# Peptides against a protein of PDB entry 4N78: the designs that were tried, part 66

Target 1, 186 residues: chain A of PDB entry 4N78
Amino acid sequence: HFQVICRLLGYQGIAVVMEELLKVVKSLLQGTILQYVKTLMEVMPKICRLPRHEYGSPGILEFFHHQLKDIVEYAELKTVCFQNLREVGNAILFCLLIEQSLSLEEVCDLLHAAPFQNILPRVHVKEGERLDAKMKRLESKYAPLHLVPLIERLGTPQQIAIAREGDLLTKERLCCGLSMFEVILT
Target 2, 155 residues: chain B of PDB entry 4N78
Amino acid sequence: MAELQMLLEEEIPGGRRALFDSYTNLERVADYCENNYIQSADKQRALEETKAYTTQSLASVAYLINTLANNVLQMLDIQASQLRRMESSINHISQTVDIHKEKVARREIGILTTNKNTSRTHKIIAPANLERPVRYIRKPIDYTILDDIGHGVKW

## One batch from the design tools (peptide; made by RFdiffusion4, then SolubleMPNN)

Design b1_p12_8_s3 (from b1_p12_8, 4 letters changed)
Fold by OpenDDE base, seed 1:
Structure b1_p12_8_s3 (fold): chain B 186 residues (1-186), chain C 155 residues (1-155), chain A 12 residues (1-12)
Amino acid sequence: as target 1 above (186 residues)
Amino acid sequence: as target 2 above (155 residues)
Amino acid sequence: NKFIQKMLEMLK
């Protein structure tokens, strides 16, 4: 699903969605969640010391239940605050999954473009063969597929310009060094 | 452009008119040949003359048709070439626009990105001394260590 | 010959 979303939205669509999600998350964090946290801090016992272990687990539980009674009975915390936290969590997960899916798509694009951009995989060398010789042979084999040099030789100036720009755009992908998710976490 | 215009405005219409005029002329030739055959004392000569006119007329019409056809073909070729050039231009514009849109989109999403912290793979320097797997001796959690921290009822 | 020329001219 996320892959399809990435393909459908493209970079622009993803950017818009991410921006809106960030706004929503910010609104939730700075608004409702912050208010509840402040309220919880106010209601939180100023001094909550650990009871002695001698009270046993039931006694300790009862102690904390009593100390936190006001918090536990705060019904809105469960219904509203936790829901908002879930929404934030979902938003974060959504962003993560979108980025991952986008990265996969970008990698696929890079791989598909690689033969046309003189990007060759390292070939496994059998015993006794020189890697350099094999790579050179491979390079020679795929040399006719190099798009930019081909267009530079055969194309019009306009086509050459477009090809160069296209080549650059193809090479420069977010997955190579950029993270959206890190921005979301900050 | 001038050649196409000449074909469209002069050569092709002119050729069509010439064919139409040839029709009228052929009818006159036919009438002449018929009358000449009837009036001629030497019918054999008249017949040979008629054959000659017929051959010539057919050749003339064939020439006119061929010329017109060639002009039409030439016109179509020029038009096809123009369309191809136009298509190429449109494609170039389209590609330029697409590239621009892509650049804009990438800038927009780029604002939402940070450099991946290449976690310096700290070379996990394998500690030279393989710390002997300290047998995890489950030390019972001595909860008494926390006894001094809590408000316990001093019995 | 004159007639043929005339006919040719008419066919032109």
Scores: peptide ipSAE 0.014, ipTM 0.734, DockQ to the pose 0.007; fails the geometry check
Fold by OpenDDE base, seed 3:
Structure b1_p12_8_s3 (fold): chain B 186 residues (1-186), chain C 155 residues (1-155), chain A 12 residues (1-12)
Amino acid sequence: as target 1 above (186 residues)
Amino acid sequence: as target 2 above (155 residues)
Amino acid sequence: NKFIQKMLEMLK
């Protein structure tokens, strides 16, 4: 699903969605959640001492239940505050999954473009074979597929310009060094 | 443009008219040959003359058709060339617009990104033994494996 | 003219 969303929205659509999600998250955090947190801080016991271990686990549990009774009985906390926290969590997860899906798509694009951009994988060298010789052979084999040099030789000036720009855009991807998720977490 | 215009307005219509005129002329020649054969005392000579006219007429029509056909072909070639030029221009504009849109989109999303702190993540040391590229043998996905997973109605 | 001549030759 996230892959399809990435393909459908593209960079621009993803940017818009992320911006709107950030606004929603900000609104939830600064609005409802903050209010509930403030309320919770007010009702929180000022002094909560660790009960003696002699009371055993049941007694300790009862102690904390009693201390937190006002919080536990606050019905709106479960229905509203926790729901808002779920929404924030879902938004964060959504952003993460979108970034991951986008990165996968970008990597695939890079891999598909590689033969046309003179980006060759390192070949396995059998014992006794020279890596350099194999690489040279591979380079020679794929040399006719190099798009930019081919267009520079055979194309119009306009085509050359477009090819160069396209090549650059193909090489420059977010997955190469940029993270959206880190920005969202900040 | 001038050549195409000449073909469309003068040469091709002219060729069509010539063919039409040839039809009329052929009818006249046929009538002449028939009458000449009937009236001539020397039937052999009349027949030879008819053969000569027939040959000439066929050659003339063939020439007219060939000329017209060549002109039509030339016209089509010119038009095809014009269409190709137009297509090229449209494609160029389209590509330019697409590249521009992509650049804008990338700038927009770029605002929402930060540089990955490449923590010195350990260089994925390529395993020393580069596994031989296992030929990807596409095994058909057996979907029956999923038959037991989920609330599917077992009939 | 060459075409006509060729056609004439073929029709002979």
Scores: peptide ipSAE 0.016, ipTM 0.732, DockQ to the pose 0.013
Fold by OpenDDE base, seed 5:
Structure b1_p12_8_s3 (fold): chain B 186 residues (1-186), chain C 155 residues (1-155), chain A 12 residues (1-12)
Amino acid sequence: as target 1 above (186 residues)
Amino acid sequence: as target 2 above (155 residues)
Amino acid sequence: NKFIQKMLEMLK
């Protein structure tokens, strides 16, 4: 699903969605969540000491339940605050999954374009074969597929300009060194 | 451009008019041949004359059709060439617009990105002094203390 | 008319 979303929206659509999600998250954090956190801080026991281990797990649980009774019984905390936290979590997860999906699409595009851009994978050399000779053979084999040089030789000046710009745009992808998710976490 | 204009305005209309005139002339020739055959004492001669006129008329019409057809084909070739040039121009504009849109989109998404922090593989510098692992003798937590707590099925 | 028809038929 996320791959389809990435293909449908493209860079522009993804940017818009991410910006809106950031606004929503900011609104939730600075609004409702902050208010509930402030309220919780006010009602939080000032002194909460760890009970002695001798009371066992049930006794310790009862102790904390008693100390936090007012917080646990605060119905709005469960229905509103936790829901908002869930929404924030979902938004973060959504951003992560979108970035991952976009990175996969970009890698696929790079791989598909590679033969046309004179980007050849390092070939596994079997024992006894010279790497240089094998690479030269591959370069020679794929030389006719090099799009920019081909258009420079056969195309109009306008076509050459478009081909060069297209080549640059194809090579420069977010997955090469940029992260959106890191920005969202900050 | 001048050639196309000449074809459209002069040659093709002229050829069509010539064909129409030829049709009218053929009708006159047909009437003549029919009357000549009826009135002639030598029917064989009249027939041969009719055959000659028929052959001549067919040749003339064939020539006119061929000339007109060639002119129409030439016109279509010129128009096809013009359409190809127009298509090329439209494609160029379309590609330019697409590239521009892509650049704008990339700028927009770029604002939402930062450089990937290459996690410096912190070389786990093994601390030189391997502090002797103090054998954490985990005293087994006696969970039997919990056996009497809860509604669990007493095996 | 017959002659014209024949001519037209030959042109077909």
Scores: peptide ipSAE 0.015, ipTM 0.731, DockQ to the pose 0.010
Fold by OpenDDE base, seed 2:
Structure b1_p12_8_s3 (fold): chain B 186 residues (1-186), chain C 155 residues (1-155), chain A 12 residues (1-12)
Amino acid sequence: as target 1 above (186 residues)
Amino acid sequence: as target 2 above (155 residues)
Amino acid sequence: NKFIQKMLEMLK
């Protein structure tokens, strides 16, 4: 699903969605969640000592339940605060999954474009073969597929300009060095 | 442009008219040959004359058809070339617009990105010695280790 | 075709 979303929205659509999600998250954090956190801090027991082990696990649980009774009974915590936290969590996960999906798509595009851009994979060298010789053979094999040099030789000035720009745009992808998710965490 | 216009307005219509006129003329020639054959005392001579007119008429029609066909083909070639040029122009504009849109989109999403902290994750140099997968030996959890943590009963 | 046909008829 996320892959399809990435394909449908493209960079522009993803940017818009991410911006709106950030606004929502900011609103939730600075608004409702902050208020509840402040309230919780006020009602939190100032002194919460560990009960003696002699009370056993049930007794310890009851002790904490009693100390946190006011918090547990705060109905709005469950219905509103936890819901808002869930929404924030979902937004974060959404952003993460979108970025991952986008990265995969970008990598795929880069791999597909590689033969046309003189980007060659490292070839496995069998014992006794020179890596350089194999690479040269590979370069020679794919040389006719290099799009920009081909268009520079055969194309019009306008076509050359477009080819160069297209080549640059193809090479420059977010996955090469940029992260959206890091911005969200920040 | 001038050549295409000449083909469309003059040469092709002219060729069509010529073929039509040829039809009428051929009918007259046929009538003449028929009458000449009937009236001639020398039937053999009349027949030879008819053969000559037939050959000439066929050659004339063939020439007219060939000329017209060539003009039509030339017209089509010119039109095809014009269409190709138009297509090329449209494609160029389309590509330019797409590139522009892409650049705008990238700027927008770029605002939402930061440089990946390439933590120089130390090349996990695969230890030369592939440590044999340590067989997961289920060691029983020794809970006595926790006896010293907290208010545990020291036996 | 008519001309050829007529001519062929005359040759018969």
Scores: peptide ipSAE 0.016, ipTM 0.735, DockQ to the pose 0.008

Design b1_p12_8_s4 (from b1_p12_8, 5 letters changed)
Fold by OpenDDE base, seed 2:
Structure b1_p12_8_s4 (fold): chain B 186 residues (1-186), chain C 155 residues (1-155), chain A 12 residues (1-12)
Amino acid sequence: as target 1 above (186 residues)
Amino acid sequence: as target 2 above (155 residues)
Amino acid sequence: DKFIQKMLEYLE
């Protein structure tokens, strides 16, 4: 699903969705969640000492239940605060999954474009073969596929410009060094 | 442009008219040959003349058809070339627009990104010396450490 | 002219 969403929205659509989600999260955090946290801090027992172990597990549980009775009985905590926290959590997860899906798509694009951009993988060298010789052979094999040099040789000035820009856009992907999720966490 | 216009307005219509006229002329030639054969005392000579006219007429029609066909083909080739040029121009414009849109989109999403702290994941250099798995010696949990926490009985 | 000649040759 997230892969499909990434394909449908593209960079622009993802940006818009992320911006809106950030606004929502900010609103939830600075608004309702902050208010509930403040209230909880006020209602929290100032001194909560560990009861004696002699009371056993049931007694200890009852003790804490009694100490936290006001918090447990705060109905709005369950209905509103927890719901808002779920929404924030879902938003975070959504952002994470979108970024992961986008990264996968970008990696695939990079891999598909690589032969046309003179980006060759390191080949496995069998025992006795020189890596340099094998790489040179590979370079020679794929040299005719290099798009930009090919267009520079055969294309019009306009085509050359487009090819160069396209090449640059293909190489410069978010997955190469940028993270959206880190921004969300800050 | 001038060549295409000439083909469309003059050469092709002219060729079509010529073919139509040739049809009428062929009918006249046929009538002449028939009458000549009937009236001629020398039927063999009349037949040879008819053969000559037939050959000439067929050659003429063939030439007219060939000329017209070539003109039509030339017209189509010119039009096809024009369409290809237009298609190329449209494609270039489309690509330019797409690139521009992509750049804008990337700027927008870029605002929402930060540099990945490549935490130099220290290559967990596998310590050369595989520290022998320190045999997990289950140290008995000394619960007396908890004796100072809470109301536990100090023994 | 060449076409006419060729056609004439074919009709002969």
Scores: peptide ipSAE 0.017, ipTM 0.727, DockQ to the pose 0.011
Fold by OpenDDE base, seed 1:
Structure b1_p12_8_s4 (fold): chain B 186 residues (1-186), chain C 155 residues (1-155), chain A 12 residues (1-12)
Amino acid sequence: as target 1 above (186 residues)
Amino acid sequence: as target 2 above (155 residues)
Amino acid sequence: DKFIQKMLEYLE
């Protein structure tokens, strides 16, 4: 699903969605969640000492239950605050999954473009073969597919300009060095 | 453009008119040949003359048709070339717009990105001596060692 | 073209 979304939205659509999600998250964090956290801090016991181990696990649990009774009984916390936290979590996950999906698409694009851009994979060298010789053969084999040089030779100045620009855009992808998710976490 | 205009406005219409005029003339020639054959005492001569006129007329019509056809073909070729040029121009514009849109989109999404901190993967310097994985012999934790440290109530 | 040329020669 995320892959399809990435394909459908493209960079622009993804950017818009991400921006809006960030706004939503910010609104949730600074608004409702912050208010609930403040309220929780107010009702939080000022002094919560560890009960004596002699009370055993059940006694300790009851102790904490008693100390946190006001928090546990705060029904709105469970229904509203946790829901908002879920929404934030979902938004974060959405961003992560979108970025991952986008990265996959970009990698695929890069791989598809590679033969046309003189980007050759490292060939596995069998024992006894020189890597350099194989690479040269590979380069020679794919040389006719180099799009920019081909267009530079055969194309109009306008076509050459477009080809160069397109080549640059094809080579430069977010997955090469940029992360959206890191921005979200920050 | 001038050539196309000349073909469309002058040459092709002119050729069509010429063919029409030729038709009228051919009818006159036919009438002449018929009358000449009827009136001539030397029918063989009249027949030969008619054959000559027929050949000439056919040649003339063939020439006119060929000329007109060539002009039409030339016109079509010019138009086809113009269309191809227009297509090329449109494609160029389209590509330019697409590239621009892509750049804008990339800028927009780029604002939402930060450089991946390539954590310098500490070159895990593989220790030169691959210490043979010491078979983790799970030494049973002798819990009796702790018997002396704990305030365990000796029952 | 040769045919047309021949026909034109007949018109001369």
Scores: peptide ipSAE 0.022, ipTM 0.726, DockQ to the pose 0.011
Fold by OpenDDE base, seed 3:
Parts: sequence; C-alpha cells; structure tokens
Structure b1_p12_8_s4 (fold): chain B 186 residues (1-186), chain C 155 residues (1-155), chain A 12 residues (1-12)
Amino acid sequence: as target 1 above (186 residues)
Amino acid sequence: as target 2 above (155 residues)
Amino acid sequence: DKFIQKMLEYLE
C-alpha cells in the first residue's frame, strides 16, 4: 500500500502529505496532549514513597493504585489522550513507512538506470580470471547503452541538455543521503 | 510549404481531372475502334489499329495514374515529415515541463529532509558466497501483513 | 517506374 501511495503521490504529493501530518501532530501535541499532561502533572502525587516490602507485592500494588487512583479513574485519559497519542504514533509510523517505501522505489530506479549511466556492478571473478579484463568486457558490452554519450553524439543541442538534466535527476535521489524521518523526529 | 500547397491545390487536382478526362477520351476511342472495325473492309488493318490505340491508351492511363500516385505519395511524405517535426516539438516541450515539475517537487520534499548521519553502518560484509541470483519470483504482495500495523480502528 | 518508362518508350 505504501509503495502505491508513493507512486501515486510522487515527491510533491508526499511532501504535501508529510507537511500536513506534521501540522496535525503539532496540533495534537501542543493542544490536547499538552493539556492532559498538565492535568496529570497536577494530580500526580507530590510525595510517593516506596512502601515497605513487608506489604508484599499485592499490598504494594494496592498502594500504588491508591496513590494513582485519580489518574486511573480519569476516564478521559483513556478515551481522549491515549487516542491522540495513538494518532501521533500512527502518523509517525506512516511517515516512516512512506520513507522506506520511497527509498525502495528510488533504489529500484537507480538500479534500472545504472546500465544506461555507466554504473556497472562488481562482477564476481572466478579463479584465474582477471577482474580488469572482465570489467572491460562488461564495459564494452554496455557502452552502447550509455544514454548521455549516445545523445551527445546523435542528438540536437536541446536533446543533449534534456538528457544531461535527466541524468542528473536520475542520479540524485533522497536515498543517497537524505532522511525525512529524522526531520520528523526532531 | 510551397511544395505541399502546390501538390494539394494544383498537381493532385490536376492529375485527377486529367484522369477523368482520360476516361471520357477512352470511351470515345473505344467507340471509334468499334465503328472502324465494323465499317472497314480490311478487318486486319482495323484490328491492328485498335491494338495500337489500346496500347497507347493503356500507356497514357498508366502514366497518369503513376504521376498522380507519386504526387500523392510525395504529399503524404511531406505531411508525415511535418507531423514528425510537430511531435518532436511537443515531446521536447513535454520533457522540459516534466523536468521542471520534477525539480520543483524535489525542492519541496527536500525541505523535509536532513542529511543522514552516516553512523558506522556496519559494512554489509558481502557474504563471501555470492548466492546465485535467486530468480526473482514475483510473490503477490500479501497486504494482510499490514493489518497489524498501526492502531487504527479495526472494523 | 521502370515499367512505366518501358511502356512509355514503347509508345514512342
């Protein structure tokens, strides 16, 4: 699903969605969640001493339940605050999954473009074969597929310009060194 | 453009008219040959004359058709060339626009990105044994795997 | 074209 979303939205659509999600998250954090946190801080026992171990685990649990009774009985905490936290969590997860999906798409694009951009994979060298010779053969084999040089030789100046720009755009991808998720976490 | 216009307005219509006129003339020639053969005392001579007219008529029609056909072909070639040029121009514009849109989109999304701190990515030690490229088996994506991801309302 | 030329030559 996320891959499809990435394909449908493209970079621009993803950017818009991410921006809106950030706004929503900000609104939730600064609004409802903050208010509940403040309220919780107010009702939090100022002094909560560790009960004596002599009361046993059940007694200790009851003690803490009693101390936190006001918090536990705060019905809106579960229904509203936790729901908002879930929404924030979902938004974060959404962003993460979108980024991952986008990265996969970008990697695929890079891999598909590689033969046309003179980016050759390292070939496995069997014992007795020279890596250099094999690489040269590979280069020779794929040389006719090099798009930019081909267009530079056969194309119009306008076509050459477009080809060069396209080549750059193809090479420059977010997955090469950029992260959206880190920005979201900040 | 001038050549195309000449073909469209003068040569092709002219050729069509010539062919039509030829049809009318051929009918007259046929009538003549028939009457000549009936009236002639020397049937052999009349036949030879008819053969000559037939050959001439065939050649003339063939010439007219060939000329017209060549003109039409030439017209079509010119038009095809024009269309190809137009297509090339449109494609160029389209590509330029697409590149521009892509650049804009990348700028927009770029604002939402930061440089990956290359923490010590564990060198993916390429396993020494390059596993044989596993044939890409298209497994249908099971989307049910995502059903457990997120805290949305399970309907 | 050659055929037509030949036909034309025959008519000449």
Scores: peptide ipSAE 0.020, ipTM 0.718, DockQ to the pose 0.013
Fold by OpenDDE base, seed 5:
Structure b1_p12_8_s4 (fold): chain B 186 residues (1-186), chain C 155 residues (1-155), chain A 12 residues (1-12)
Amino acid sequence: as target 1 above (186 residues)
Amino acid sequence: as target 2 above (155 residues)
Amino acid sequence: DKFIQKMLEYLE
């Protein structure tokens, strides 16, 4: 699903969605969540000492339940605050999954373009074969597929300009060194 | 341009008129041949004359049709060439617009990105000096990382 | 040109 969304929206659509999600998250954090957190801080027990281990797990649980009774019984906390936190969490996860899906799509594009851009994979050298000789053979084999040099030789000035720009755009991808998710966490 | 105009305005209309005139003339010839055959005492001779006129008429029409057809074909070839040139121009414009749109889109999404901190496992404790914004150094994409991803051509 | 030539030859 996320791959399809990435293909459908493209860079521009993804950017718009991410910006809007950031606005929503900001609104949730600075609005309702902040208000509930402030209220919770006011009702939080001033002194909550760790009970002695001698009370056992049930006794310790009962102790904390009693100390936090007012917070646990606050119905709006479950219905509104936790829901908003869930929405924030979902937004973060959405951004992460979109970025991952976009990265996969970009990698796929790079791989598909590689033979046309004189980017050859390192060939596995079997024992006894010279790596250099194999690489030269591969280069020679794929030389006719080099798009930009081919267009530079046969194309019009306008076609050459378009080919160069297209080649640059094909090579430059976000996955090569940029992260959106890190910005979102910031 | 001048050749196409000549074909459209003079040669093709002229050829069509010639065919129409030929049709009218053929009707006259047919009437003549029929009357000549009926009135002639030597029907065999009249028939041979009719045959000769028929052959001549067919040859003339064939010539006119061929000339007109060639002119129409030439016209179509010129028009096809013009359309190809227009198509090429439109394609260039379209590609330019697409590239521009892509650049704009990339700038927009770029605002939402930061440089990936490649956590090299070895904490090179860089001295506390203010990390100058690491200039995006175009590191050559090491595509070897992708060797294990996908059904690559096993050589 | 060949067709025209043939037709002209036939008219002759």
Scores: peptide ipSAE 0.021, ipTM 0.718, DockQ to the pose 0.013

